# Peptides against a protein of PDB entry 6CSU, part 66

Target 1, 51 residues: chain A of PDB entry 6CSU
Amino acid sequence: GALEELRGQYIKAVKKIKCDMLRYIQESKERAAEMVKAEVLRERQETARKM

## One batch from the design tools (peptide; made by RFdiffusion4, then SolubleMPNN)

Design b2_p22_1_s4
Fold by OpenDDE base, seed 4:
Structure b2_p22_1_s4 (fold): chain B 51 residues (1-51), chain C 51 residues (1-51), chain A 22 residues (1-22)
Amino acid sequence: as target 1 above (51 residues)
Amino acid sequence: as target 1 above (51 residues)
Amino acid sequence: SLLEKIEEQIKELEKESKKIVE
């Protein structure tokens, strides 16, 4: 009935949000790692120039 | 009635998940920025020691 | 963005739940 349908919609929405959050976290980690690599490389060059 | 009340509870729960996710995103950005700062500082020291 | 998609999912849930109650 309508009650079961509403429950189903809630569960479906929660599952979708969970999946999207997990993907966001994964992509965010990858972007962060790339940003750190780029900054480390830049800083090595900057420090070397000052020495 | 009971059905409308349950609907309200499910919508409230989903909105809470949204708010928690927004907070997580903000905190994640702050942590990422702090990690980059720490890594840059560490790399400056490492590069200086090698020179 | 993924956040925008989630916000849209919430809007759709609200829309669907309203229809179920009606």
Scores: peptide ipSAE 0.158, ipTM 0.610, DockQ to the pose 0.735
Fold by OpenDDE base, seed 2:
Structure b2_p22_1_s4 (fold): chain B 51 residues (1-51), chain C 51 residues (1-51), chain A 22 residues (1-22)
Amino acid sequence: as target 1 above (51 residues)
Amino acid sequence: as target 1 above (51 residues)
Amino acid sequence: SLLEKIEEQIKELEKESKKIVE
């Protein structure tokens, strides 16, 4: 019935949101790691130039 | 009626999930920024010692 | 973005829920 259909749609939406968030978190972690690597390299070069 | 009340509860729950996700993202960004700052400072010190 | 997609999913859920109540 209508109540079961609504419940099904809610559960489907929540599961989809969960999956999208997990992917977002994973991609964000990868981007953060690359950002840190790049920043470390830049700082090494800048510091070396000032020495 | 019961159907409208259930609809309201499901929508409220989904909106709560959205809010929690936004907070998580914001806090994660702040932690990432602090991590980068700390790493930059450590690299400056290490590079300086090797010069 | 993925965040925008999540927000769109919430909007679609709201639309579908309204259809059921009607």
Scores: peptide ipSAE 0.170, ipTM 0.614, DockQ to the pose 0.755
Fold by OpenDDE base, seed 1:
Structure b2_p22_1_s4 (fold): chain B 51 residues (1-51), chain C 51 residues (1-51), chain A 22 residues (1-22)
Amino acid sequence: as target 1 above (51 residues)
Amino acid sequence: as target 1 above (51 residues)
Amino acid sequence: SLLEKIEEQIKELEKESKKIVE
């Protein structure tokens, strides 16, 4: 019935939100790693120029 | 009735999850900024020692 | 973690949902 259908929709939506969050976290970690890598490289160059 | 009650719970839950996600994103950005800041400082020291 | 808290909240909401259907 309508109640069971609504429950099903809710559970499905919540599970999708969970999956989306996990994906976001994973992608965020990857971006953070790349950002740090780039910043370290830039900083080495900047420090070297100041010497 | 039960259907309206469940609908209310769904809306409330989804809104809360959204807020929690936004908070996580904000905190993650702050942590990333601090991590970069720390790495930059460490890198300056390491580079300086090599000079 | 925040994610774990969210997951726990989801589980509780699922439990409540089942009760409503009963």
Scores: peptide ipSAE 0.132, ipTM 0.596, DockQ to the pose 0.625
Fold by OpenDDE base, seed 5:
Structure b2_p22_1_s4 (fold): chain B 51 residues (1-51), chain C 51 residues (1-51), chain A 22 residues (1-22)
Amino acid sequence: as target 1 above (51 residues)
Amino acid sequence: as target 1 above (51 residues)
Amino acid sequence: SLLEKIEEQIKELEKESKKIVE
């Protein structure tokens, strides 16, 4: 009935949100890792020039 | 009626999930910034020792 | 963005919920 349909819609929406959150987290971790690598490289180069 | 009340509860719950996600994103950004600062400092020290 | 998609999902849930209670 209507109650079961509404419950189904809620569960579906929550699952979609969960998936999007997980994807965001994963992509953010990947970007963070690359940013750190790039920053470390730049820092090494800058330090070397100043030494 | 009961169905309308339940609808309201489900919508409210989904909105709460949105808020929780925003908080997670903000906290993640803050942690990332601190991690980068710490990594840069460590890298400078390590590079200096090797030069 | 993913956040915008989530916001859209909430809006769709609201619309569908209204239809169900009709």
Scores: peptide ipSAE 0.144, ipTM 0.603, DockQ to the pose 0.788

Design b2_p22_2_s2 (from b2_p22_2, 12 letters changed)
Fold by OpenDDE base, seed 1:
Structure b2_p22_2_s2 (fold): chain B 51 residues (1-51), chain C 51 residues (1-51), chain A 22 residues (1-22)
Amino acid sequence: as target 1 above (51 residues)
Amino acid sequence: as target 1 above (51 residues)
Amino acid sequence: GVVEGLYKELEKIVKEVSEELK
């Protein structure tokens, strides 16, 4: 019935949101890793420049 | 140093995102519960109307 | 290192969010 359909739609929506959030977090991790790598590179370059 | 500051800023941002996401999930659950209650009420009213 | 630490923190958040969605 309508209640069961609503429940099914809600569960489907929650699962989609979960997947989207997990993907966002994964992409955020990747971006953070790249920012850290870039920072390390900049620090090394700055040190080298001062030498 | 710059790397530690970057780490700190990132962790702060991630914690904020976590809180926002958890709040969104909680509010979504509450809205879903209210929708279910409303659907149950509508079904009861429809049944009563047909009686 | 720093990257690994950030990954671990994010993994904790992912785990918590996943549990909240159950």
Scores: peptide ipSAE 0.083, ipTM 0.500, DockQ to the pose 0.093
Fold by OpenDDE base, seed 4:
Structure b2_p22_2_s2 (fold): chain B 51 residues (1-51), chain C 51 residues (1-51), chain A 22 residues (1-22)
Amino acid sequence: as target 1 above (51 residues)
Amino acid sequence: as target 1 above (51 residues)
Amino acid sequence: GVVEGLYKELEKIVKEVSEELK
């Protein structure tokens, strides 16, 4: 019936949102790691330039 | 230093995103519950009208 | 290191979000 269909659609939507959020967090983690690596590299290069 | 500050800013931003996501999930659950209640009520009224 | 710390924090967030959606 209509109620079961609505419930099914809601559950499906929530699962999709969950997947999107987990993917976003994973991508955010990767971007953060790259940002930190870049900062460390800049600091090392800056130190080397001053030596 | 710059690296620690960047890390701190990133963690702060990620925590903010987490809070926003959790709030969104909670609100989504509440809205879904209300939609389900409305559908159940509609079906009951429709059945009653046919009796 | 700093990167490892960031990963640990994000893993905690992922776990919390996952539990909330369970």
Scores: peptide ipSAE 0.081, ipTM 0.500, DockQ to the pose 0.136
Fold by OpenDDE base, seed 2:
Structure b2_p22_2_s2 (fold): chain B 51 residues (1-51), chain C 51 residues (1-51), chain A 22 residues (1-22)
Amino acid sequence: as target 1 above (51 residues)
Amino acid sequence: as target 1 above (51 residues)
Amino acid sequence: GVVEGLYKELEKIVKEVSEELK
């Protein structure tokens, strides 16, 4: 019935949101890691230039 | 240093995103619950009209 | 290190979000 259909739609939507959020977090981790690597590289380069 | 500052900024941003996500989930659950209640009410009203 | 720390913090957030979606 309509109630069961609504429940099914809700569960499907929540599962999709979960996947989207997990993907977003994973991508955010990757971007953060790259930013840190870039910063470390810059620090090393700056140190080298001042030596 | 710059690396620690970057880490701090990232952690702060991630914590904000966490809060936003949790709020979104909670609000989504509340909206879904209200939709279910409304559907149940409509079903009961339709049944009553057909009796 | 800093990167590993960030990953651990994010893992905690993922876990909390996952629990809220159950």
Scores: peptide ipSAE 0.085, ipTM 0.492, DockQ to the pose 0.120
Fold by OpenDDE base, seed 5:
Structure b2_p22_2_s2 (fold): chain B 51 residues (1-51), chain C 51 residues (1-51), chain A 22 residues (1-22)
Amino acid sequence: as target 1 above (51 residues)
Amino acid sequence: as target 1 above (51 residues)
Amino acid sequence: GVVEGLYKELEKIVKEVSEELK
């Protein structure tokens, strides 16, 4: 019936949102790691200049 | 020191990512609910036409 | 180090998001 179909559509939508969020987190983690590496490199270079 | 400051900056960035994701989830849930309501209305109207 | 700490924080966020979607 209509209620069962509605429930099915909701569950499907929630599953899609979950997948989208997990992908977003993974991509954000990769970007954050790249930024950290770049910042560490900049600080090491600045330390070297002050030596 | 520099390492503590770096750690603090990236923890702050992670917290921002968390907030962005929670907002995205909330907005996605709202959009899903609106789509579901619209679908239910369309099905009710179609049922009425077949009466 | 800092990267490993960041990874652990992101894992906590993933866990929290998963709970919010239950």
Scores: peptide ipSAE 0.088, ipTM 0.499, DockQ to the pose 0.053

Design b2_p22_2_s3 (from b2_p22_2, 10 letters changed)
Fold by OpenDDE base, seed 5:
Structure b2_p22_2_s3 (fold): chain B 51 residues (1-51), chain C 51 residues (1-51), chain A 22 residues (1-22)
Amino acid sequence: as target 1 above (51 residues)
Amino acid sequence: as target 1 above (51 residues)
Amino acid sequence: GVVEGTYEELEKIVEEVREALS
């Protein structure tokens, strides 16, 4: 009935948010790692140029 | 009625999850920024020491 | 009805989260 459908909709919504958050966390970690690598490279070049 | 009340509770719960996720995203970005700043400082010192 | 409206409202919130994560 209607009550069961509403419950199902709630559970489905929560599961979708969970899935999206897990993906975001994974992608965020990857982006952070790449950002650090790039920043390290730039900083090495900048420091070397100033010395 | 009971159906409308339950509906409201489900929507409220999902909105709470949304709020928590947005806060997490904001805090994650701030932590990432601080991590980069710290890494830049360490890299400057390391590069200078090697030259 | 109420069921259909609830589905749409929940999907809207889910989408808002997805957009914030993009």
Scores: peptide ipSAE 0.394, ipTM 0.774, DockQ to the pose 0.816
Fold by OpenDDE base, seed 2:
Structure b2_p22_2_s3 (fold): chain B 51 residues (1-51), chain C 51 residues (1-51), chain A 22 residues (1-22)
Amino acid sequence: as target 1 above (51 residues)
Amino acid sequence: as target 1 above (51 residues)
Amino acid sequence: GVVEGTYEELEKIVEEVREALS
């Protein structure tokens, strides 16, 4: 009935938002990790040049 | 009626999720911007020390 | 009707979140 349809619509909407947020968080973490790796590499190269 | 009440509750709940997610995204972007600014500052300081 | 209108409203909110993530 109508109540079951509304419930289904709500659950579907929440699940879509959840999926979009999980994707955003994962991509953000990956970008942050790559930035840290690049920074560490630059630091190591700088140290090596001074040795 | 019951249908309208339930509809209102579902829409309200999804709007709350939207608000929370927008806040999280904004805070995440602000943290990322600050990290970039700090990195640029460090690079400029390093260049200045070598001049 | 109410059910169809609710679907459109929820879908609109979902899309607004997606736009903010882009």
Scores: peptide ipSAE 0.392, ipTM 0.770, DockQ to the pose 0.821
Fold by OpenDDE base, seed 4:
Structure b2_p22_2_s3 (fold): chain B 51 residues (1-51), chain C 51 residues (1-51), chain A 22 residues (1-22)
Amino acid sequence: as target 1 above (51 residues)
Amino acid sequence: as target 1 above (51 residues)
Amino acid sequence: GVVEGTYEELEKIVEEVREALS
């Protein structure tokens, strides 16, 4: 019935938002990790030039 | 009626989730900006020590 | 009807969140 359909719509909407947020968090973590990796590499190269 | 009341509750709940997510995104961006600011400051201090 | 209108309203909110996350 209409009540069950409304409930289903709510649950579906919440699940979609959850999935989008989890993806955003994962991508954000990956970008942060890549930024750190790049910075460490630059620091190592700079140290090597000093030697 | 009951159906309209429940509909209103579902929409209100999803809107609250939306607001929470937008706040999280904004706070995440602010934290990232602060991290960059701190890193730039450390680099400047390190350069100053070399001089 | 009410059900169809609710579906459209919820989809709109979901899309607004997705756009903010992109």
Scores: peptide ipSAE 0.391, ipTM 0.768, DockQ to the pose 0.849
Fold by OpenDDE base, seed 1:
Structure b2_p22_2_s3 (fold): chain B 51 residues (1-51), chain C 51 residues (1-51), chain A 22 residues (1-22)
Amino acid sequence: as target 1 above (51 residues)
Amino acid sequence: as target 1 above (51 residues)
Amino acid sequence: GVVEGTYEELEKIVEEVREALS
């Protein structure tokens, strides 16, 4: 009935938001990891040039 | 009636989730900005020490 | 009706979150 449909709509909306947030978090973590990786590489290169 | 009340509760709950997510995103951006600012400062300090 | 209107309202909120994450 109408009550079950409304409940389903609510649950579906919440699930969509959850999925979007999980994707955002994952992409943010990937960007952060790449930034750290690039920084470490630059530091190692600078150290090597000074040796 | 009960249907309209339930509808209102679901919409209110999803709006609350939206607000929480927007706040999280804003705070995440602020943390990222501070991280970049700190990195730039460290690089400038390192350059200054080498001069 | 009420059900269809609720769906549209919830989808609007979902889309607003998606836009904020883009």
Scores: peptide ipSAE 0.391, ipTM 0.769, DockQ to the pose 0.867

Design b2_p22_2_s4 (from b2_p22_2, 10 letters changed)
Fold by OpenDDE base, seed 5:
Structure b2_p22_2_s4 (fold): chain B 51 residues (1-51), chain C 51 residues (1-51), chain A 22 residues (1-22)
Amino acid sequence: as target 1 above (51 residues)
Amino acid sequence: as target 1 above (51 residues)
Amino acid sequence: GVIEGTYKELEKIVEEVREALE
Protein backbone atom coordinates (compact mmCIF):
# COMPACT_ATOMS: atom_id res chain seq x y z
CA GLY B 1 0.00 0.00 0.00
CA ALA B 2 0.85 3.69 -0.04
CA LEU B 3 2.30 3.61 3.49
CA GLU B 4 4.70 0.80 2.59
CA GLU B 5 5.78 2.70 -0.53
CA LEU B 6 6.36 5.87 1.51
CA ARG B 7 8.43 3.92 4.07
CA GLY B 8 10.57 2.24 1.43
CA GLN B 9 11.20 5.42 -0.55
CA TYR B 10 12.00 7.43 2.59
CA ILE B 11 14.56 4.87 3.76
CA LYS B 12 16.13 4.86 0.30
CA ALA B 13 16.37 8.66 0.33
CA VAL B 14 18.01 8.71 3.77
CA LYS B 15 20.56 6.09 2.69
CA LYS B 16 21.44 8.27 -0.30
CA ILE B 17 21.90 11.26 2.03
CA LYS B 18 24.25 9.16 4.18
CA CYS B 19 26.43 8.32 1.17
CA ASP B 20 26.44 11.93 -0.04
CA MET B 21 27.49 13.15 3.41
CA LEU B 22 30.36 10.67 3.69
CA ARG B 23 31.68 12.00 0.38
CA TYR B 24 31.16 15.58 1.58
CA ILE B 25 33.14 14.87 4.78
CA GLN B 26 36.07 13.47 2.83
CA GLU B 27 36.21 16.38 0.38
CA SER B 28 35.69 19.02 3.08
CA LYS B 29 38.34 17.44 5.32
CA GLU B 30 40.90 17.65 2.53
CA ARG B 31 40.07 21.32 1.87
CA ALA B 32 40.16 22.14 5.59
CA ALA B 33 43.58 20.52 6.01
CA GLU B 34 44.99 22.59 3.14
CA MET B 35 43.56 25.84 4.53
CA VAL B 36 44.92 25.14 8.02
CA LYS B 37 48.40 24.34 6.67
CA ALA B 38 48.37 27.59 4.71
CA GLU B 39 47.31 29.55 7.80
CA VAL B 40 50.10 28.06 9.92
CA LEU B 41 52.62 28.88 7.21
CA ARG B 42 51.42 32.50 7.04
CA GLU B 43 51.66 32.83 10.82
CA ARG B 44 55.23 31.49 10.79
CA GLN B 45 56.19 33.94 8.05
CA GLU B 46 54.63 36.84 9.93
CA THR B 47 56.52 35.90 13.10
CA ALA B 48 59.78 35.71 11.16
CA ARG B 49 59.21 39.18 9.66
CA LYS B 50 58.66 40.68 13.10
CA MET B 51 61.92 39.25 14.45
CA GLY C 1 54.63 25.08 18.46
CA ALA C 2 53.44 25.06 14.86
CA LEU C 3 52.68 21.31 14.91
CA GLU C 4 50.43 21.68 17.95
CA GLU C 5 48.66 24.64 16.32
CA LEU C 6 48.11 22.66 13.12
CA ARG C 7 46.69 19.71 15.06
CA GLY C 8 44.40 21.91 17.14
CA GLN C 9 43.12 23.91 14.17
CA TYR C 10 42.58 20.75 12.11
CA ILE C 11 40.49 19.18 14.89
CA LYS C 12 38.46 22.40 15.16
CA ALA C 13 37.85 22.42 11.40
CA VAL C 14 36.71 18.77 11.44
CA LYS C 15 34.29 19.53 14.29
CA LYS C 16 32.83 22.40 12.26
CA ILE C 17 32.39 20.09 9.26
CA LYS C 18 30.57 17.60 11.49
CA CYS C 19 28.16 20.28 12.70
CA ASP C 20 27.54 21.59 9.17
CA MET C 21 26.91 18.06 7.94
CA LEU C 22 24.44 17.24 10.72
CA ARG C 23 22.50 20.41 9.90
CA TYR C 24 22.50 19.51 6.21
CA ILE C 25 21.27 15.98 7.02
CA GLN C 26 18.36 17.37 9.04
CA GLU C 27 17.35 19.82 6.32
CA SER C 28 17.78 17.25 3.53
CA LYS C 29 15.78 14.65 5.46
CA GLU C 30 12.90 17.10 5.79
CA ARG C 31 13.00 17.93 2.08
CA ALA C 32 13.23 14.25 1.15
CA ALA C 33 10.19 13.41 3.28
CA GLU C 34 8.14 16.15 1.60
CA MET C 35 9.17 15.04 -1.90
CA VAL C 36 8.34 11.40 -1.17
CA LYS C 37 4.92 12.31 0.22
CA ALA C 38 4.21 14.43 -2.85
CA GLU C 39 5.26 11.58 -5.16
CA VAL C 40 2.99 9.08 -3.40
CA LEU C 41 0.09 11.53 -3.63
CA ARG C 42 0.67 12.07 -7.36
CA GLU C 43 0.77 8.31 -7.95
CA ARG C 44 -2.50 7.87 -6.07
CA GLN C 45 -4.13 10.62 -8.11
CA GLU C 46 -2.90 9.12 -11.37
CA THR C 47 -4.27 5.71 -10.40
CA ALA C 48 -7.63 7.26 -9.54
CA ARG C 49 -7.81 9.04 -12.92
CA LYS C 50 -7.18 5.78 -14.77
CA MET C 51 -10.03 4.02 -12.97
CA GLY A 1 37.53 10.20 16.28
CA VAL A 2 35.09 12.89 15.15
CA ILE A 3 34.67 11.41 11.67
CA GLU A 4 34.02 7.91 12.97
CA GLY A 5 31.45 9.37 15.34
CA THR A 6 29.77 11.21 12.48
CA TYR A 7 29.52 7.98 10.48
CA LYS A 8 27.88 6.22 13.42
CA GLU A 9 25.42 9.10 13.78
CA LEU A 10 24.41 8.66 10.13
CA GLU A 11 23.82 4.95 10.77
CA LYS A 12 21.59 5.83 13.72
CA ILE A 13 19.55 8.23 11.57
CA VAL A 14 18.84 5.46 9.05
CA GLU A 15 17.84 3.07 11.83
CA GLU A 16 15.57 5.68 13.44
CA VAL A 17 13.73 6.10 10.13
CA ARG A 18 13.24 2.33 9.86
CA GLU A 19 11.82 2.13 13.38
CA ALA A 20 9.61 5.22 13.13
CA LEU A 21 7.88 3.98 9.97
CA GLU A 22 7.29 0.36 11.07
Scores: peptide ipSAE 0.076, ipTM 0.494, DockQ to the pose 0.059
Fold by OpenDDE base, seed 4:
Structure b2_p22_2_s4 (fold): chain B 51 residues (1-51), chain C 51 residues (1-51), chain A 22 residues (1-22)
Amino acid sequence: as target 1 above (51 residues)
Amino acid sequence: as target 1 above (51 residues)
Amino acid sequence: GVIEGTYKELEKIVEEVREALE
């Protein structure tokens, strides 16, 4: 019936949200790591020029 | 009644998930910014010692 | 993006729940 179908859609959506969040977290961590590496490299180069 | 209670529970659950995601995104951005600042500072200090 | 799409899906589900159970 309509309620069972709606319940099924809700459960499916929640599972999708969980998967999307996990992917977002993973991608966010990877991007953050790359940003840190880039900033560290730039800072090292700048500091070296000033010494 | 039971139907309105179910409606309320579904809506509240979905809204909570949305709010949790928004908070996570905001906090993740803030943590990433602080992490970059900390790494840049550490790298500057390390480079200065080696020069 | 992924998150934007998820939010749109959530909004759709909320609306479907409101309409079906009102």
Scores: peptide ipSAE 0.083, ipTM 0.409, DockQ to the pose 0.062
Fold by OpenDDE base, seed 3:
Structure b2_p22_2_s4 (fold): chain B 51 residues (1-51), chain C 51 residues (1-51), chain A 22 residues (1-22)
Amino acid sequence: as target 1 above (51 residues)
Amino acid sequence: as target 1 above (51 residues)
Amino acid sequence: GVIEGTYKELEKIVEEVREALE
């Protein structure tokens, strides 16, 4: 019935949200690490030119 | 009644998940920005000592 | 992207719950 379908939709949505969150966290960590690595390299090069 | 309670429970749970995700995203962005800033400063200092 | 799509899906489900269980 309608209630079972709605419950099913809720469970599906919650599972999807969980998966999306985990993926977002993982991708965010990877992007952050790459950004830091890139900034460190750029900063080394820039500072080396200034000194 | 029971139907209203169920309605409330589903709505509350979904809203909480949404809020938690938004909060995590916002906090993650802030932490990432602070981390990059800190690494840039540390790298400048370290590179300056090496050169 | 993925998160925005999930939020839209959640908002739709919330609205469906509100309407169905009023």
Scores: peptide ipSAE 0.086, ipTM 0.415, DockQ to the pose 0.063
Fold by OpenDDE base, seed 2:
Structure b2_p22_2_s4 (fold): chain B 51 residues (1-51), chain C 51 residues (1-51), chain A 22 residues (1-22)
Amino acid sequence: as target 1 above (51 residues)
Amino acid sequence: as target 1 above (51 residues)
Amino acid sequence: GVIEGTYKELEKIVEEVREALE
């Protein structure tokens, strides 16, 4: 019935939102990790230059 | 240092994302609940009309 | 929406970090 259909749509929407959120967090973490890698590399290069 | 500052910014951003996501889920649940209430009311009205 | 707003805020933080590392 109508209520069951609405419930089904809600569950589907929530699952989609969950997936989108997880992807967003993951991509954010990946970008942050790449920035950290770049900074570590820069620091190592600076250390090497000063030695 | 630069790495610690970057890490701090990352942690801050992730915490903000978590809070926003929790709020979004809660608001979505509230909207869904209101939609269910509206549908139940509609069904009751239709039943009453047919009786 | 909330997610879009959070994303934009994250972008600002990332940009601030980039600028601080220059």
Scores: peptide ipSAE 0.085, ipTM 0.504, DockQ to the pose 0.025

Design b2_p22_3_s3
Fold by OpenDDE base, seed 2:
Structure b2_p22_3_s3 (fold): chain B 51 residues (1-51), chain C 51 residues (1-51), chain A 22 residues (1-22)
Amino acid sequence: as target 1 above (51 residues)
Amino acid sequence: as target 1 above (51 residues)
Amino acid sequence: SPLEKKIDEYIKELEEEGEKIV
């Protein structure tokens, strides 16, 4: 009935939100890793310039 | 720096998702309650018609 | 509700994971 449909919609929405959060975390980790790599490379270059 | 900015953005996003989920749950509960009320009223009316 | 508690726990875990990034 109508309540079962509502329950189904709720569960579907929660699952989607969970997936979105996990994806966001993964993408955030990837962005952080790239930022760290860029910073390390920059620092190495600056150090090399000072030598 | 850039890494702190990224962390800040992440935390902000997680908090927003949390708020969105809680709002959705609350609205879902309200909709369910209204559906139940409507059904109860309908059943009472049908019973009254049969009397 | 039990579901809300599970969601809160899950969100807390995600927040903790985010704090480890920096």
Scores: peptide ipSAE 0.125, ipTM 0.552, DockQ to the pose 0.110
Fold by OpenDDE base, seed 4:
Formats: structure tokens, sequence, C-alpha cells
Structure b2_p22_3_s3 (fold): chain B 51 residues (1-51), chain C 51 residues (1-51), chain A 22 residues (1-22)
């Protein structure tokens, strides 16, 4: 019935949101790592140019 | 009734999750920026020590 | 980011669906 359907939709929504958050966290970590690597590289080059 | 109560709980949960996600995103951006700054500083010091 | 926008849109859709259930 309507109550069971609502319960199912609630559970489905929560699970989907959880998965999306986990994916966001993983992608965010990867982007952060890449940003750090890029900044380190730029800093090395800039320091070298000053010497 | 039970159906209305369940609906209310669903909406409340979704709104809470939304708020938590937005907060996490904001804090993640701040942490990423701090991480980059810290790494740049460490790189400058390491480069200086090698020369 | 693109993912942030997608998540925001999805949450909005879920909220709208919740309003339609009862």
Amino acid sequence: as target 1 above (51 residues)
Amino acid sequence: as target 1 above (51 residues)
Amino acid sequence: SPLEKKIDEYIKELEEEGEKIV
C-alpha cells in the first residue's frame, strides 16, 4: 500500500544520498591531491627561477 | 496518521542530509585550501634546505 | 563543482518527491 511504498522510497533516497556523498568525498580527495601536486610543482619552478 | 508521520520524517531527514552535505562541502574547501598553503610552505623550506 | 551541482539538484528532486507522496 501507500505506506509501504513511502517506506521504500525513503530507504531508497537515503541510500542514494549516502552513495552520492561517498563519491563526492572520494572525488574531492583526488582533486585535492592533484591541486597539491600542481602547487608543489609551481613552487619548485618559481623558486628555481628566483635563483 | 502513520502515513503523514512517515512523510514528515522523510522530509525532515532529506533536509538534514542536505544541510550536512553543504556544511561538509564548505569545510572540505577550507581544508583543501589550508592543505595547499601548508604544502607550499613545506616545499619552499625543503627547496631552501637543498640549496 | 559539477558534482556539487548534481548533488544539490538531486536533493531538490528528492524533496519535491517527498512533498508529493501524501
Scores: peptide ipSAE 0.122, ipTM 0.475, DockQ to the pose 0.438
Fold by OpenDDE base, seed 1:
Structure b2_p22_3_s3 (fold): chain B 51 residues (1-51), chain C 51 residues (1-51), chain A 22 residues (1-22)
Amino acid sequence: as target 1 above (51 residues)
Amino acid sequence: as target 1 above (51 residues)
Amino acid sequence: SPLEKKIDEYIKELEEEGEKIV
């Protein structure tokens, strides 16, 4: 009935939000990792110039 | 620095998602309550017609 | 509700993961 349909829509929406959040977290972690790598590279290059 | 800014952006995004989810849940509950009220009214009217 | 409690716990876990980025 109508209530069951509403419940189904709610559950579907919550699952979608969860998936979107997990994807955002994963992408954010990847971006952070890339930023760390870039920072390490810059520091190594700076050290090399001073040697 | 850049990493701190990225972390801040992540936390801000998660908080926004949380707020959106809570709002959706609240609105869904309100819609469900209205549907229940409508169903009860229909059942009462049906009962009245049979009396 | 039980579902809201699970959602709150999940969101809290996600926030904690975000705090570990740095």
Scores: peptide ipSAE 0.124, ipTM 0.549, DockQ to the pose 0.103
Fold by OpenDDE base, seed 5:
Structure b2_p22_3_s3 (fold): chain B 51 residues (1-51), chain C 51 residues (1-51), chain A 22 residues (1-22)
Amino acid sequence: as target 1 above (51 residues)
Amino acid sequence: as target 1 above (51 residues)
Amino acid sequence: SPLEKKIDEYIKELEEEGEKIV
């Protein structure tokens, strides 16, 4: 019935959201890691310029 | 520093995910409501045909 | 809704884990 279908839609939505969250967090971590790598490189280059 | 930037990126991602989740749930509720309305209409029409 | 409250709690836990990075 309509109520059972409504409940099923909510359960399906929660499962999809969980998957989307994990994927988005992983992609965000990768972007953050690249920012850290870029900063470390800049710091090393700055140190070399000061020698 | 690099660690603060990493933390900031993580928190930013979590906040965006929260917003996306709430929007997804709202849209899902609207779709479910339309399904219920359509079913109620069909049931009323079926009852009328049987009279 | 009860579902939205559970989601808010889960997001809060994720935010707390992020705060532990530093």
Scores: peptide ipSAE 0.120, ipTM 0.541, DockQ to the pose 0.121

